# Designs tried in a protein design run: peptides against a protein of PDB entry 6A30. Part 90

Target 1, 150 residues: chain A of PDB entry 6A30
Amino acid sequence: AQDADNVLQPIMDLLDSNLTLFAKICEKTVLKRVLKELWKLVMNTMERTIVLPPLTDQTMIGTLLRKHGKGLEKGRVKLPSHSDGTQMIFNAAKELGQLSKLKDHMVREEAKSLTPKQCAVVELALDTIKQYFHAGGVGLKKTFLEKSPD

## One batch from the design tools (peptide; made by RFdiffusion4, then SolubleMPNN)

Design b2_p22_5_s3 (from b2_p22_5, 13 letters changed)
Fold by OpenDDE base, seed 3:
Structure b2_p22_5_s3 (fold): chain B 150 residues (1-150), chain A 22 residues (1-22)
Amino acid sequence: as target 1 above (150 residues)
Amino acid sequence: MYSEEEVREKLKKSIQDVLDKA
């Protein structure tokens, strides 16, 4: 339980922050596409966090969180002008692109078989995240969440 | 049409329920 919470809490904080932002700036159709990309990002991040040694991942998640967190200074949330929203989507897409490149570099490391304990933590974390993205039926379809490579 | 706040609260509750059972 505690180990799963330690892995999930940073991810949930990141998702809550980004979903709140995207819900404000995106139309419903765009939001659905963003949710699908966030789902892929979360799955890739979890796979890496669990498969990679803990030391490298805290730095990566921390760097991702820090890059997004610097924009949330206490100032009056000026509704980003249409230009600012586009730039944020572009920056998010650029970061996703960098993460995909990182995946290509990591696929070369022998996928060490997860220990049974690590598998149990992953399964619990995945179930929680699936419930998060399903959001009582208003989020992503269950069929989409189940087809994601576990 | 669920408000953003309603979705967030349901989600927060769902996460908390999982944590309380774990």
Scores: peptide ipSAE 0.021, ipTM 0.482, DockQ to the pose 0.444
Fold by OpenDDE base, seed 5:
Structure b2_p22_5_s3 (fold): chain B 150 residues (1-150), chain A 22 residues (1-22)
Amino acid sequence: as target 1 above (150 residues)
Amino acid sequence: MYSEEEVREKLKKSIQDVLDKA
């Protein structure tokens, strides 16, 4: 439980912050596109976190996610005017883009075989994230989530 | 648009499900 929580909590915090914002400012079609990109980002992040030495990567990802998540909390979210909403989407996309760039700086160490415990944590984490992105049927389609790289 | 409340509740549920299964 604790190990899974340590991995998932930073990701969930990021998802909460971004999805809450996007839920307020995005049309349904735009939101679905954003969700797809977030899904890819999360899957890539998890893959790297699992394949790379767990401790340093989790801390780095957690720090990055916290650094970017705090940028959204600063202002009393006055419902941005339509112009402000576009700028907020752009800023959020820029922050997500920075996370993707940091991905390239993570030294890919050799894929160590996961222990059975680590595999169980990963499976649980993936299932939870899939359920979250499905969001009771209003989010991403199950078929899309299942076709994503394992 | 999705409600903020729906997003938050789904997230909370997902976290709790992980904690319960791990």
Scores: peptide ipSAE 0.022, ipTM 0.506, DockQ to the pose 0.544
Fold by OpenDDE base, seed 1:
Structure b2_p22_5_s3 (fold): chain B 150 residues (1-150), chain A 22 residues (1-22)
Amino acid sequence: as target 1 above (150 residues)
Amino acid sequence: MYSEEEVREKLKKSIQDVLDKA
């Protein structure tokens, strides 16, 4: 439990911050697309964090979190103009794309087989995140979540 | 149709419920 919480907490903080913003600025159809991309991002991030524990992924996740989190604290949420929302989605997509490229770079390092303990932590964390994204039926469909690589 | 705020609140509650059980 505690190990899963340590992995989940940074991800949940990121998701809470971003979802709050996206819920305010996105239309329903755009929000669903954003949730799907965030799901992929979370799955990829978890895979990296758990499979490659010695890598400074805590610092990279922390740095990515810090870079995004610092922008939200200061400003009176001026409703970003429609153009600003599109730019934010574009920037988020660009960052997601960079994380995907980072996956291709990290896969070149020896895929350390997960220890049984790490597998148990991943399973617990994945179940928690699936429940989060499903959100009692108001979020992503279970069928979509189960088709995602776990 | 759920409002965006309702989706957010249900999502937060779902997360919290999982964390409380963990």
Scores: peptide ipSAE 0.023, ipTM 0.486, DockQ to the pose 0.383; fails the geometry check
Fold by OpenDDE base, seed 2:
Structure b2_p22_5_s3 (fold): chain B 150 residues (1-150), chain A 22 residues (1-22)
Amino acid sequence: as target 1 above (150 residues)
Amino acid sequence: MYSEEEVREKLKKSIQDVLDKA
């Protein structure tokens, strides 16, 4: 449980920050699309994070998240004009894209068969993320989350 | 329309519920 929390917490913090931003800026239809892309990104990131030794990936993800997370000061983000909202989405997408690039630099270490403990952590993490993205039915449909190749 | 705050709170609660069960 605690190991899963340590892996999930940085991802969840990123998701919370971005989802808050997207919920403010995006219409419902746009938000759903963003959530779908975020879901794919998170799944891809988790898949790679699991294949890599959990300790090194946590540090890299944490470092990337810490470098970019400092800019969202608690300030009353005045709903920026339409142009500013687009830029914020672009910046958030760019940050997420950097996570994808981190994925490419994460040497496909040979698919070391996850230890049973690692599998359990992954399953728990996946379930948590699925529930997060489902958000009690407000987020993504459960059927969409379940069709993601586990 | 769910407010941003409501979505955030539900999301946070959902995560916490999973963590509490784990």
Scores: peptide ipSAE 0.044, ipTM 0.523, DockQ to the pose 0.532

Design b2_p22_5_s4 (from b2_p22_5, 13 letters changed)
Fold by OpenDDE base, seed 3:
Structure b2_p22_5_s4 (fold): chain B 150 residues (1-150), chain A 22 residues (1-22)
Amino acid sequence: as target 1 above (150 residues)
Amino acid sequence: MYSEEEVRKKLKQAREDVLKKA
């Protein structure tokens, strides 16, 4: 329980901040597309966090997310004027693109077999994130969430 | 358009559900 919360908390905080912003600035169709990209990002981040470093380094998830989130913390979300909103989306897309590039540079080290405890934590974390992205049926479809490589 | 309130509510519910399963 506590271990799952420790893994989830940084991810959920990032998602809360980003989704709140996107909900304000995006039309529904654009928001769905953004949610799909965020879902992929979260899944990739979890896969890497689980596969590459031992789960002990809580700092790495936070650092990976914070290195990309540093631009969002300091900005008092002034409701961007139309021009500012486009720039924020562009910056967010750029940050997501950098995360994708980080994917290419992080050589898939041999998937160290997760311990049963680590598997249980991951399963709980994934279930929570799926529920969040589904958002009671308003968000992403269950079929889309289940097709993501578990 | 998702209301900001709905997003926050769902996030809060997801966290509460994790804590209940723990």
Scores: peptide ipSAE 0.111, ipTM 0.671, DockQ to the pose 0.524
Fold by OpenDDE base, seed 5:
Structure b2_p22_5_s4 (fold): chain B 150 residues (1-150), chain A 22 residues (1-22)
Amino acid sequence: as target 1 above (150 residues)
Amino acid sequence: MYSEEEVRKKLKQAREDVLKKA
């Protein structure tokens, strides 16, 4: 429980901040595209963190997500005017695009075998993230989430 | 637009589910 929560907390904090903002400013179709990019980013970050030494894993997820999410974490964003909203969407899309490109620069190190405990934590984390991204049917489709590389 | 409250509710539920399954 605690280990899974420790892994999930940084991810969920990032998702809460960004998805709440995007839900306010994005049209449904745009939001779905944003969610897909965030999903890919989260999955890639988790994969990389699992391959890295256990002591750096949680810190790396938080650091990677925070380092690239810094542009979006402006505080309690007052409902921007229509013009401000468009610019915010553009900036958010640009930031997400940069995050997706970062994937290509992170070398996939040798897949280390996960311990049974690590596997259980990862499975729980993935299930939670999938559930969150599905958002009771209003988010990403289950078929999309299931086809994503585990 | 999606409801902010809905997003927060789903996040909360996801966290609770982690704690229950562990």
Scores: peptide ipSAE 0.119, ipTM 0.683, DockQ to the pose 0.611
Fold by OpenDDE base, seed 1:
Structure b2_p22_5_s4 (fold): chain B 150 residues (1-150), chain A 22 residues (1-22)
Amino acid sequence: as target 1 above (150 residues)
Amino acid sequence: MYSEEEVRKKLKQAREDVLKKA
């Protein structure tokens, strides 16, 4: 449990911050689309974290998450005007796009076989994330979440 | 639209439920 929470904490902090904002500014249909893109991003990030050597991943993900997380903390969330909301979505999309581009530059080292302990941590982390994205039935459908690569 | 409090509550509950079962 504790090891899984340590892995989840950075991801969940990022998701909590972003989803809180999106929940305020997005209509239901737009929010579902955003959730699908965030789900893909999270799954891709986790896949890379599993495949890449542990030491390089923590530093790079931590640095990337820290660099992107610092930008959101400063602004006292003034309710953005319609123009500000569009700009925030655009900035979030740009950030997501940058993370996607990072995929192409990260040399996939050969997937190191996970130890049984690492597998258990990943499974627990995935269950937590799936449960979060399902959000008691108001989020993404279970069938969509189960079709995503583990 | 979802309330901020609802999103946070669901996130927290999801983590607690999974971590409790582990």
Scores: peptide ipSAE 0.118, ipTM 0.679, DockQ to the pose 0.714
Fold by OpenDDE base, seed 2:
Structure b2_p22_5_s4 (fold): chain B 150 residues (1-150), chain A 22 residues (1-22)
Amino acid sequence: as target 1 above (150 residues)
Amino acid sequence: MYSEEEVRKKLKQAREDVLKKA
C-alpha cells in the first residue's frame, strides 16, 4: 500500500491540480474530452515509468511533476476572466505536453519483467486512477477505462 | 460543473478506497 501511494502521489497531485482547473473552466463535454486525453497521457506515463527502473523514474517523474506542479500551485485560480481561462488551458496543455516529451527521453529500456511486487503496485495505481477517472459514474465510462491497454 | 471541493473529495476517496484494499 505505501509503495503504491508513493507512486500514485505525484500522479494524483498532478491530476488534482489539472482536474480542479478543468472542472472550473470546462463545460461537461469539454471536460470529458480533456479527461480522455489526460487518461491516455497518464496511462502512457505509467507504462513508461513501469518499464524504467522504479527508483530512478519515480524521482524523475516526481521531480518533473514537482517542478511543473509548483507552477500550478502558485496560480491561485483567481476566477479568470474569459481570457485567463484560455491561458490556463494552454498552460495545462503545455504541462501535459511536457509529460509527453518525457515520453521521448525515457528510452525504452528493455521491458524488464516487473517483479510481482512492482506489478502489484502498478495494478493498485491503475485501479486508483481508474476509480478517479470514473468518478462514481460521472466521469469516464468503465468500458473506456478497461479498453486502455493495461 | 463540478466544484473544486467535489473533485478533491473524489480524488481523496478513490485513493483511500484503493489503499484500504491493499
Scores: peptide ipSAE 0.124, ipTM 0.690, DockQ to the pose 0.673

Design b2_p22_6_s1 (from b2_p22_6, 10 letters changed)
Fold by OpenDDE base, seed 5:
Structure b2_p22_6_s1 (fold): chain B 150 residues (1-150), chain A 22 residues (1-22)
Amino acid sequence: as target 1 above (150 residues)
Amino acid sequence: GEERAKKLREGLEAAREELKKK
C-alpha cells in the first residue's frame, strides 16, 4: 500500500487541484470529457510505467505531471469571470495536450515480468485510480472505468 | 459549480483515505 501511495500521491495532488478547478468552471459535458481524457492519459501512463523499469518511470511521471500542472497554479482562486473561465479552460486543454505529447516521448522498453509484489502494487494502484475517477459518483461512471483495459 | 467541486473533493478524499487503509 505504501508503495502504491508513493506512486499515486503526486498524480492525485495534481488531479485534485485541477479537477476542482474544472468542476467549478466547466459545464457538465465539458467536465465529463476532460475526465475521460485524463483517465485515458493516466491509464496509458501507468501501462508504460509498468512496462518500463518501475522506479525511474514513476518519479519521472510524477515530475512530468507536476511540471505540466504548474501552469495552472495561478494565484488566489478568484472565481474567474466568464471570459477568464474560458481562457482557463483553453489553458487547461493546452496543458492536457502537452501531457499527451509527453506520453509520446516515453520510450516503451520491453515488458519485463512483474514480481508478485509489483503486481499487487499495480492492482492496488488501478483500484485506487478507478475509485479516484469515480469520485463518489460525481466523476466517471463505474461502467466506463471497468471497460478500460486493465 | 461550487457544490459540484465540493462533492468532487469529498469523493477524491474518500479515495485517498481508502488507499491509506490498505
Scores: peptide ipSAE 0.160, ipTM 0.726, DockQ to the pose 0.796
Fold by OpenDDE base, seed 1:
Structure b2_p22_6_s1 (fold): chain B 150 residues (1-150), chain A 22 residues (1-22)
Amino acid sequence: as target 1 above (150 residues)
Amino acid sequence: GEERAKKLREGLEAAREELKKK
């Protein structure tokens, strides 16, 4: 648990700061969309960190941002300005990409399979992230989080 | 917006506390 907390703490701190701001400035529907995109971004970042250790954080961010930029435009979310919502997600993604600490804690070993201990930490981390994004029911729905690929 | 932010923070803090108990 302490290891999982140490890995997640930077993510939680970043999310607390950004989501608090977004909750203040966004309409309910916009906030929900932002949370979904952030969830996807976090999951994809974790997946790449675990599956593809040799990738740099910058490379992961660049690839994620290119994939997400196309997805956000297709959602007919009437953002008050399409540019502002995209820019906010871009900024959040850039900040999340600096989570080199997640990479350093989970995959210090080059291109090796996770040890059983590392797997247990990852499982606990994933459960915690799901709880975090659910946020006692004010965040994303449990059914949505459970259907998302880990 | 402030009330939503408060509720969100409370939910996030609850998740943090649950992690600390494990």
Scores: peptide ipSAE 0.152, ipTM 0.717, DockQ to the pose 0.739
Fold by OpenDDE base, seed 3:
Structure b2_p22_6_s1 (fold): chain B 150 residues (1-150), chain A 22 residues (1-22)
Amino acid sequence: as target 1 above (150 residues)
Amino acid sequence: GEERAKKLREGLEAAREELKKK
Protein backbone atom coordinates (compact mmCIF):
# COMPACT_ATOMS: atom_id res chain seq x y z
CA ALA B 1 0.00 0.00 0.00
CA GLN B 2 2.78 2.48 0.84
CA ASP B 3 4.48 1.77 -2.50
CA ALA B 4 1.22 2.36 -4.36
CA ASP B 5 0.67 5.59 -2.41
CA ASN B 6 4.17 6.81 -3.27
CA VAL B 7 3.48 6.19 -6.98
CA LEU B 8 0.00 7.76 -6.94
CA GLN B 9 0.56 10.86 -4.77
CA PRO B 10 2.20 12.99 -7.51
CA ILE B 11 -0.62 12.07 -9.92
CA MET B 12 -3.30 12.75 -7.31
CA ASP B 13 -1.80 16.15 -6.42
CA LEU B 14 -1.73 17.17 -10.08
CA LEU B 15 -5.27 15.92 -10.70
CA ASP B 16 -6.64 17.62 -7.56
CA SER B 17 -5.29 21.00 -8.66
CA ASN B 18 -6.31 20.73 -12.32
CA LEU B 19 -9.72 19.09 -11.81
CA THR B 20 -10.69 21.67 -9.19
CA LEU B 21 -9.92 24.42 -11.70
CA PHE B 22 -11.75 22.63 -14.53
CA ALA B 23 -14.79 22.00 -12.31
CA LYS B 24 -15.03 25.76 -11.65
CA ILE B 25 -14.64 26.97 -15.23
CA CYS B 26 -16.10 24.16 -17.38
CA GLU B 27 -19.69 23.27 -18.16
CA LYS B 28 -20.73 19.71 -17.13
CA THR B 29 -20.32 18.17 -20.62
CA VAL B 30 -16.91 19.81 -21.13
CA LEU B 31 -15.75 18.64 -17.69
CA LYS B 32 -16.83 15.07 -18.51
CA ARG B 33 -14.82 15.14 -21.75
CA VAL B 34 -11.76 16.49 -19.91
CA LEU B 35 -12.10 13.73 -17.28
CA LYS B 36 -12.31 11.06 -20.02
CA GLU B 37 -9.16 12.34 -21.71
CA LEU B 38 -7.32 12.53 -18.37
CA TRP B 39 -8.46 8.97 -17.58
CA LYS B 40 -7.05 7.71 -20.89
CA LEU B 41 -3.80 9.57 -20.27
CA VAL B 42 -3.42 8.20 -16.73
CA MET B 43 -4.24 4.65 -17.86
CA ASN B 44 -1.76 4.84 -20.73
CA THR B 45 0.91 6.30 -18.44
CA MET B 46 0.35 3.59 -15.82
CA GLU B 47 0.36 0.82 -18.42
CA ARG B 48 3.69 2.09 -19.69
CA THR B 49 5.13 2.65 -16.21
CA ILE B 50 4.21 -0.92 -15.33
CA VAL B 51 5.68 -2.33 -18.54
CA LEU B 52 8.77 -0.12 -18.13
CA PRO B 53 11.31 -0.38 -15.29
CA PRO B 54 9.44 1.20 -12.32
CA LEU B 55 12.24 3.38 -10.86
CA THR B 56 13.30 5.59 -13.79
CA ASP B 57 9.79 6.24 -15.04
CA GLN B 58 8.35 7.23 -11.65
CA THR B 59 11.02 9.91 -11.43
CA MET B 60 10.24 11.12 -14.95
CA ILE B 61 6.46 11.10 -14.37
CA GLY B 62 6.93 12.81 -11.01
CA THR B 63 9.23 15.40 -12.60
CA LEU B 64 6.86 16.02 -15.52
CA LEU B 65 3.86 16.23 -13.18
CA ARG B 66 5.78 18.50 -10.79
CA LYS B 67 6.90 20.80 -13.63
CA HIS B 68 3.30 21.08 -14.78
CA GLY B 69 1.99 21.59 -11.22
CA LYS B 70 4.50 24.39 -10.49
CA GLY B 71 3.34 26.29 -13.57
CA LEU B 72 -0.15 26.51 -12.06
CA GLU B 73 0.96 27.68 -8.56
CA LYS B 74 2.89 30.80 -9.60
CA GLY B 75 0.06 32.45 -11.52
CA ARG B 76 -2.46 34.39 -9.47
CA VAL B 77 -5.40 32.27 -10.61
CA LYS B 78 -7.55 35.11 -11.72
CA LEU B 79 -10.64 33.30 -12.92
CA PRO B 80 -9.74 33.52 -16.58
CA SER B 81 -12.34 35.11 -18.80
CA HIS B 82 -14.04 32.56 -21.13
CA SER B 83 -11.26 33.16 -23.69
CA ASP B 84 -8.53 32.60 -21.09
CA GLY B 85 -10.24 29.40 -19.88
CA THR B 86 -10.09 27.96 -23.41
CA GLN B 87 -6.42 28.85 -23.61
CA MET B 88 -5.77 27.18 -20.24
CA ILE B 89 -7.52 24.00 -21.44
CA PHE B 90 -5.48 24.18 -24.63
CA ASN B 91 -2.26 24.64 -22.65
CA ALA B 92 -3.24 21.79 -20.31
CA ALA B 93 -3.97 19.62 -23.38
CA LYS B 94 -0.62 20.64 -24.88
CA GLU B 95 1.14 19.74 -21.63
CA LEU B 96 -0.75 16.44 -21.63
CA GLY B 97 0.41 16.03 -25.23
CA GLN B 98 3.99 16.25 -23.98
CA LEU B 99 3.11 13.28 -21.77
CA SER B 100 2.42 11.56 -25.11
CA LYS B 101 6.05 12.24 -26.06
CA LEU B 102 7.03 10.60 -22.79
CA LYS B 103 5.08 7.72 -24.34
CA ASP B 104 7.53 7.46 -27.25
CA HIS B 105 10.52 7.23 -24.92
CA MET B 106 8.75 4.55 -22.89
CA VAL B 107 7.79 2.28 -25.85
CA ARG B 108 11.32 1.01 -26.48
CA GLU B 109 11.87 -1.21 -23.48
CA GLU B 110 10.79 -4.84 -23.84
CA ALA B 111 7.60 -5.71 -21.94
CA LYS B 112 9.14 -7.34 -18.88
CA SER B 113 6.66 -9.61 -17.14
CA LEU B 114 5.61 -8.04 -13.84
CA THR B 115 6.46 -9.93 -10.67
CA PRO B 116 3.46 -11.01 -8.55
CA LYS B 117 4.31 -8.19 -6.13
CA GLN B 118 4.30 -5.63 -8.95
CA CYS B 119 0.97 -7.00 -10.20
CA ALA B 120 -0.56 -6.57 -6.73
CA VAL B 121 0.70 -2.96 -6.54
CA VAL B 122 -0.72 -2.26 -10.01
CA GLU B 123 -4.12 -3.73 -9.10
CA LEU B 124 -4.27 -1.60 -5.96
CA ALA B 125 -3.18 1.48 -7.92
CA LEU B 126 -5.84 0.85 -10.60
CA ASP B 127 -8.61 0.44 -8.01
CA THR B 128 -7.54 3.67 -6.30
CA ILE B 129 -7.42 5.59 -9.59
CA LYS B 130 -10.90 4.29 -10.53
CA GLN B 131 -12.22 5.60 -7.20
CA TYR B 132 -10.36 8.86 -7.75
CA PHE B 133 -11.89 9.46 -11.20
CA HIS B 134 -15.35 8.43 -9.96
CA ALA B 135 -14.98 11.08 -7.21
CA GLY B 136 -18.02 9.93 -5.20
CA GLY B 137 -20.27 10.06 -8.28
CA VAL B 138 -19.32 13.60 -9.43
CA GLY B 139 -16.67 12.31 -11.85
CA LEU B 140 -16.82 9.49 -14.41
CA LYS B 141 -19.37 6.66 -14.29
CA LYS B 142 -18.18 3.33 -12.84
CA THR B 143 -19.27 1.52 -16.02
CA PHE B 144 -16.97 3.73 -18.10
CA LEU B 145 -14.01 3.16 -15.76
CA GLU B 146 -14.52 -0.62 -15.81
CA LYS B 147 -14.60 -0.78 -19.63
CA SER B 148 -11.13 0.74 -19.86
CA PRO B 149 -8.64 -1.97 -20.82
CA ASP B 150 -6.84 -3.08 -17.63
CA GLY A 1 -19.18 25.91 -10.49
CA GLU A 2 -17.97 26.36 -6.90
CA GLU A 3 -20.43 23.81 -5.49
CA ARG A 4 -19.40 21.32 -8.19
CA ALA A 5 -15.72 21.91 -7.37
CA LYS A 6 -16.45 21.36 -3.66
CA LYS A 7 -18.21 18.04 -4.37
CA LEU A 8 -15.32 16.97 -6.62
CA ARG A 9 -12.75 17.77 -3.89
CA GLU A 10 -14.77 15.82 -1.33
CA GLY A 11 -14.90 12.80 -3.67
CA LEU A 12 -11.15 12.98 -4.37
CA GLU A 13 -10.33 13.27 -0.65
CA ALA A 14 -12.53 10.23 0.07
CA ALA A 15 -10.52 8.21 -2.49
CA ARG A 16 -7.24 9.32 -0.84
CA GLU A 17 -8.49 8.29 2.60
CA GLU A 18 -9.51 4.84 1.32
CA LEU A 19 -5.99 4.35 -0.09
CA LYS A 20 -4.45 5.24 3.30
CA LYS A 21 -6.57 2.56 5.02
CA LYS A 22 -5.24 -0.27 2.82
Scores: peptide ipSAE 0.158, ipTM 0.721, DockQ to the pose 0.795
Fold by OpenDDE base, seed 2:
Structure b2_p22_6_s1 (fold): chain B 150 residues (1-150), chain A 22 residues (1-22)
Amino acid sequence: as target 1 above (150 residues)
Amino acid sequence: GEERAKKLREGLEAAREELKKK
């Protein structure tokens, strides 16, 4: 749906940029670990966005991810030398850690009941994000994504 | 790394296109 696309587009743009970088510089096992942490972060951020009215789903996720991801996106990925790649991974991990800390500061407001329309958008968004992180089989395994608490 | 990045981008684009169809 258009509504789900509008909500997810900023996240997808950020993830595309960052995951492309990570795919280039990380070894397979490291990339998988990074993807798992990103998955957890995205799921947690979505949960909070749904529970925290009146922040529209569009503004909070995109703003949180952009505010902390800006350091990684602006760097034209010059494939740095092996030493520089390690530093980039550490910087990316640090940024992810900062995003995780934001979760703890977001006061979970009382879960308002979603309207049927909002529920449908959330369901579609979740399905799309699962597909996105699976990335045709080159990302996370479906079994991992399905076991994540919705 | 480049081949992996290419495959990842293709998978991500596929997910985006599927969303646009719904």
Scores: peptide ipSAE 0.167, ipTM 0.725, DockQ to the pose 0.786

Design b2_p22_6_s2 (from b2_p22_6, 12 letters changed)
Fold by OpenDDE base, seed 1:
Structure b2_p22_6_s2 (fold): chain B 150 residues (1-150), chain A 22 residues (1-22)
Amino acid sequence: as target 1 above (150 residues)
Amino acid sequence: GEEREKKLREGLEKAREELRAK
């Protein structure tokens, strides 16, 4: 639990800040699309973290999330005007696009087989993230979350 | 928007609670 919490905390903090904003400014259909893209991003980030050596994982996730999160950590949520909301979605899409490009540049080190301990941490992390993205039925459907690659 | 935000926060808190309970 503690290891999973350490891995998830930076992701959860980023998601909490961003999704709160998106929930306010996005229409239902737009929000659903944003959640799907964020889900893919989180899954891809976790997959990379699992493949990377344990010692670099926390620092790399933290650095990757921090590098991408620094763009949104600017100050007080002024209620963005309608134009600002579009720009924020565009910026979020740009950030997601940059993360996708980073996938192509990260040399797939040989998928090291996860130890049983690492598998347990990943399973716990996945359950937590699925619960978050389901959001009591307001978020993504359970069937969609279960079909996502683990 | 406010109701969706509330439910997302509730989902996040529930996920954190479940993680802490394991």
Scores: peptide ipSAE 0.117, ipTM 0.698, DockQ to the pose 0.718
Fold by OpenDDE base, seed 2:
Structure b2_p22_6_s2 (fold): chain B 150 residues (1-150), chain A 22 residues (1-22)
Amino acid sequence: as target 1 above (150 residues)
Amino acid sequence: GEEREKKLREGLEKAREELRAK
């Protein structure tokens, strides 16, 4: 659990900030689309993180999230003028895009079979993320989350 | 929007609590 928390906490913090923003500015349909894209991104990131040795990944994800999370300064969420909302979405998309670039630097280490411990951590992480994206029923449907290529 | 935000936050908190509990 602690290992999973250490891996997920930076991601969850990023998601919390971004999703809070999206919940405010997006219509329900738009929010669902955003959540679907975020889900794909998170799943892809996790898949890569699992394939990589756990030690290098925490530092890289943490560093990337920390470097870019500072850019979401406490800007007084002034009710985004129409222009500000678009820019915020763009910035969030850019941050998410940087997570995708982490892919390119993560050398496809050979699909090392996860140890049972690693598998348990991954399962816990996935369950937590699924719960997060479900968000008490206001997010993605459980059926959608379960059909995603785990 | 506010209600949705509240639910999202609650979902996140619950996910964090579950992660800490295991």
Scores: peptide ipSAE 0.110, ipTM 0.683, DockQ to the pose 0.734; fails the geometry check
Fold by OpenDDE base, seed 3:
Structure b2_p22_6_s2 (fold): chain B 150 residues (1-150), chain A 22 residues (1-22)
Amino acid sequence: as target 1 above (150 residues)
Amino acid sequence: GEEREKKLREGLEKAREELRAK
């Protein structure tokens, strides 16, 4: 549990900040699309974290997520005028694009078999993230989350 | 929008609590 919390906390903090912003500025259908893309991104990031670096590189994911998140902390969320909302979406898309580029640089090293302990941490992490994206029923449907390749 | 934001925050908090309880 403690190890899972340490791994998930940076991701949860980033998601909390971004999803709160998207919930404010996006219409329901747009928000759902954004959530689906974020879900894919998170799942891909977790898959790579599991497959590529030993869990010790939590600092890299946290640092990568923080480097992308630092742009959000300093901006007093002035309620963006209509023009500012578009720019925020563009910036968020740009940040997501950079995460995708990181994906391309992470060479799929041979899937090191996770230890049973690592598997348990990942399962716990996945359950937590699924609950997060479901968001009490206002987020993604449970059926969609369960169909995602674990 | 405000109700959706509230539910999203509640979902996040619940996820964190469940993670800490395990």
Scores: peptide ipSAE 0.106, ipTM 0.683, DockQ to the pose 0.736; fails the geometry check
Fold by OpenDDE base, seed 4:
Structure b2_p22_6_s2 (fold): chain B 150 residues (1-150), chain A 22 residues (1-22)
Amino acid sequence: as target 1 above (150 residues)
Amino acid sequence: GEEREKKLREGLEKAREELRAK
């Protein structure tokens, strides 16, 4: 629990700040779309950060963030201001690139596979993130979150 | 917007509480 808390605290703070902003500026359907894209970004970034060797982490995360940022721009997201809203989402995605720092806490440099302890930390982290994205029922559906790659 | 923001904050707090309880 303590290891998971140490790893998740920066992510949760970042998500809190960005999602609070999006909740203020987005209508319901736009917010749902933003949450789905952020969920995909978080899941992909976590998987890549944990599984990939340390030497490629920053480059791979940067590439993933850039790819997802472009994907958000192409989406039919009716943001109140085309330029400002898209830029805010892009900035949020860029800030999520800090997920690369999680590797230092979750994966030993020499281990290609997670230890049982590391797996338990990852599972706890994923459960916490799922609860946040569900947001008491107003966010993403539990069924959607459970079908996502963990 | 305000109600959605409130629910997001509640969800985050719940997630933190669950994490601390495990």
Scores: peptide ipSAE 0.111, ipTM 0.696, DockQ to the pose 0.724

Design b2_p22_6_s3 (from b2_p22_6, 13 letters changed)
Fold by OpenDDE base, seed 2:
Structure b2_p22_6_s3 (fold): chain B 150 residues (1-150), chain A 22 residues (1-22)
Amino acid sequence: as target 1 above (150 residues)
Amino acid sequence: SEEREKKLREGLQKAREELQAK
């Protein structure tokens, strides 16, 4: 439980702020699409964070969230609307994109089989995240969350 | 919109509580 909490809390803190924003500004169908992309990102991030030794995790997630607000290259996502909401989505997507860069630093570790302890942490983490993404029925369907490639 | 936000926040809170309880 403590290990799962250590992995999930930074992710959940990031998601809390961003999803609150998305819930305000997105229509229902758009929100579902955003949640699906976030689900994939969180699953990938969680898998890597759990595979990594616990000592590097808190410092790297915290440092990556703090430092790299600068460097995402101009991927030409022409979002058409000049609205403040679009810019906020872009900023949130950029912040989430930093979680994907955590990927590039972590991918160099070989596909190690999870230890039984790591598997238990993953299972607990997955249940928590599924509940989060279901969001009392306003988020993703349970059937989608269960059928996603875990 | 406000109802969606509320439910999302409630879902997140429940997820945190479950994580801390285990």
Scores: peptide ipSAE 0.098, ipTM 0.668, DockQ to the pose 0.665
Fold by OpenDDE base, seed 3:
Structure b2_p22_6_s3 (fold): chain B 150 residues (1-150), chain A 22 residues (1-22)
Amino acid sequence: as target 1 above (150 residues)
Amino acid sequence: SEEREKKLREGLQKAREELQAK
């Protein structure tokens, strides 16, 4: 439980900030598309955090989180004008694109079979993150979350 | 829109509480 909490808390903090912003600026259909892309990103990040040695990943997650976080600190949340919302979506898509490129450069080391301990942490983390993305029924559908390649 | 945002925040808070309770 403590190991899962240590991995998930930074991700949840990032998601809370971004999802709150997207809920304000996006229509329902756009929000669902954004949530699907964030789901893929979180699943890939969790896979890497659990499969890759902890040392390299804290720096990568921290660097990814810091690159996103620097934009949030200074500005009074002026309701972004329609132009600002589009630019934020574009920046988020650009960052997601950079993460996908990072996935291509990270040689999938042979899927080292997760140890039984790592599997237990993954299962606990997946249940929590599915609930998080479902968000009381306003987020992603349960059927989508269950069909996603775990 | 405001009601959807409220429900989203409530769902996220509940997920955090459940994670901390384990």
Scores: peptide ipSAE 0.092, ipTM 0.665, DockQ to the pose 0.659
Fold by OpenDDE base, seed 4:
Structure b2_p22_6_s3 (fold): chain B 150 residues (1-150), chain A 22 residues (1-22)
Amino acid sequence: as target 1 above (150 residues)
Amino acid sequence: SEEREKKLREGLQKAREELQAK
């Protein structure tokens, strides 16, 4: 549980900030598409983070999220004007794109089979993230989350 | 949109609570 929390908290903080913004500015179909892309990104980030040694993970995710998260002011995102909303989506998409590029800098440690402990952390993390992305039925469908390559 | 945002926040809060409880 503690290892899962250490991995998920930075991701969930990032998701909270971005999804709150997207929920405000995006139409339902656009939001669903954004959620699907975020789901893929989170799954990929989790797989890499859990495979990496736990000690480097807090510093790397924390440093990477801090380097990119310093731009997301905790401020009450006033609904920007239509032009500002598009720019904010673009900036958020750019930040998410940078997280995907960060994927390329994470050393491909050989796909070692996850230890039983790592598997338990992944399972716990996946359940938590599935609940978040389902969002009480307004997010992604349970059937989609269950069929996604976990 | 506001109701959707509320449900997303509720989902995130529930997910955090579940993670902390395990």
Scores: peptide ipSAE 0.100, ipTM 0.672, DockQ to the pose 0.652
Fold by OpenDDE base, seed 1:
Structure b2_p22_6_s3 (fold): chain B 150 residues (1-150), chain A 22 residues (1-22)
Amino acid sequence: as target 1 above (150 residues)
Amino acid sequence: SEEREKKLREGLQKAREELQAK
């Protein structure tokens, strides 16, 4: 539980801040697409965090999240104009693209099989993440979440 | 839009509570 919390809290804090904004500005179809891309991002980030040694994990996640979070720290929720919403989606897509490239760089390292301990942490974390992305039925469908690669 | 935001926030809160309960 504590290990899963340590992995998920930084991710959930980032998602809480960003998804609230996306829910306000995005149409239903756009929101679903954004959530699907964020789901892939979260799964990839979680996998990397659990596979990497604990000491490098906080710094690397903190650095990855800080590099991506520094753009949103201007705490005045000015209702982004329609142009600002498009730019935010573009920036989010660019960030997702950079994370996909980072996946390609890390996949070149041997696909380290998760240890039984790491598997237990993943299983514990997955239920929480699935609940988050389902979002009481307004998010992703349960059938999509169950068929996604873990 | 407001109803979607409310449900999203409720889903996030529930996920946090479930994580803390484990």
Scores: peptide ipSAE 0.095, ipTM 0.670, DockQ to the pose 0.686; fails the geometry check

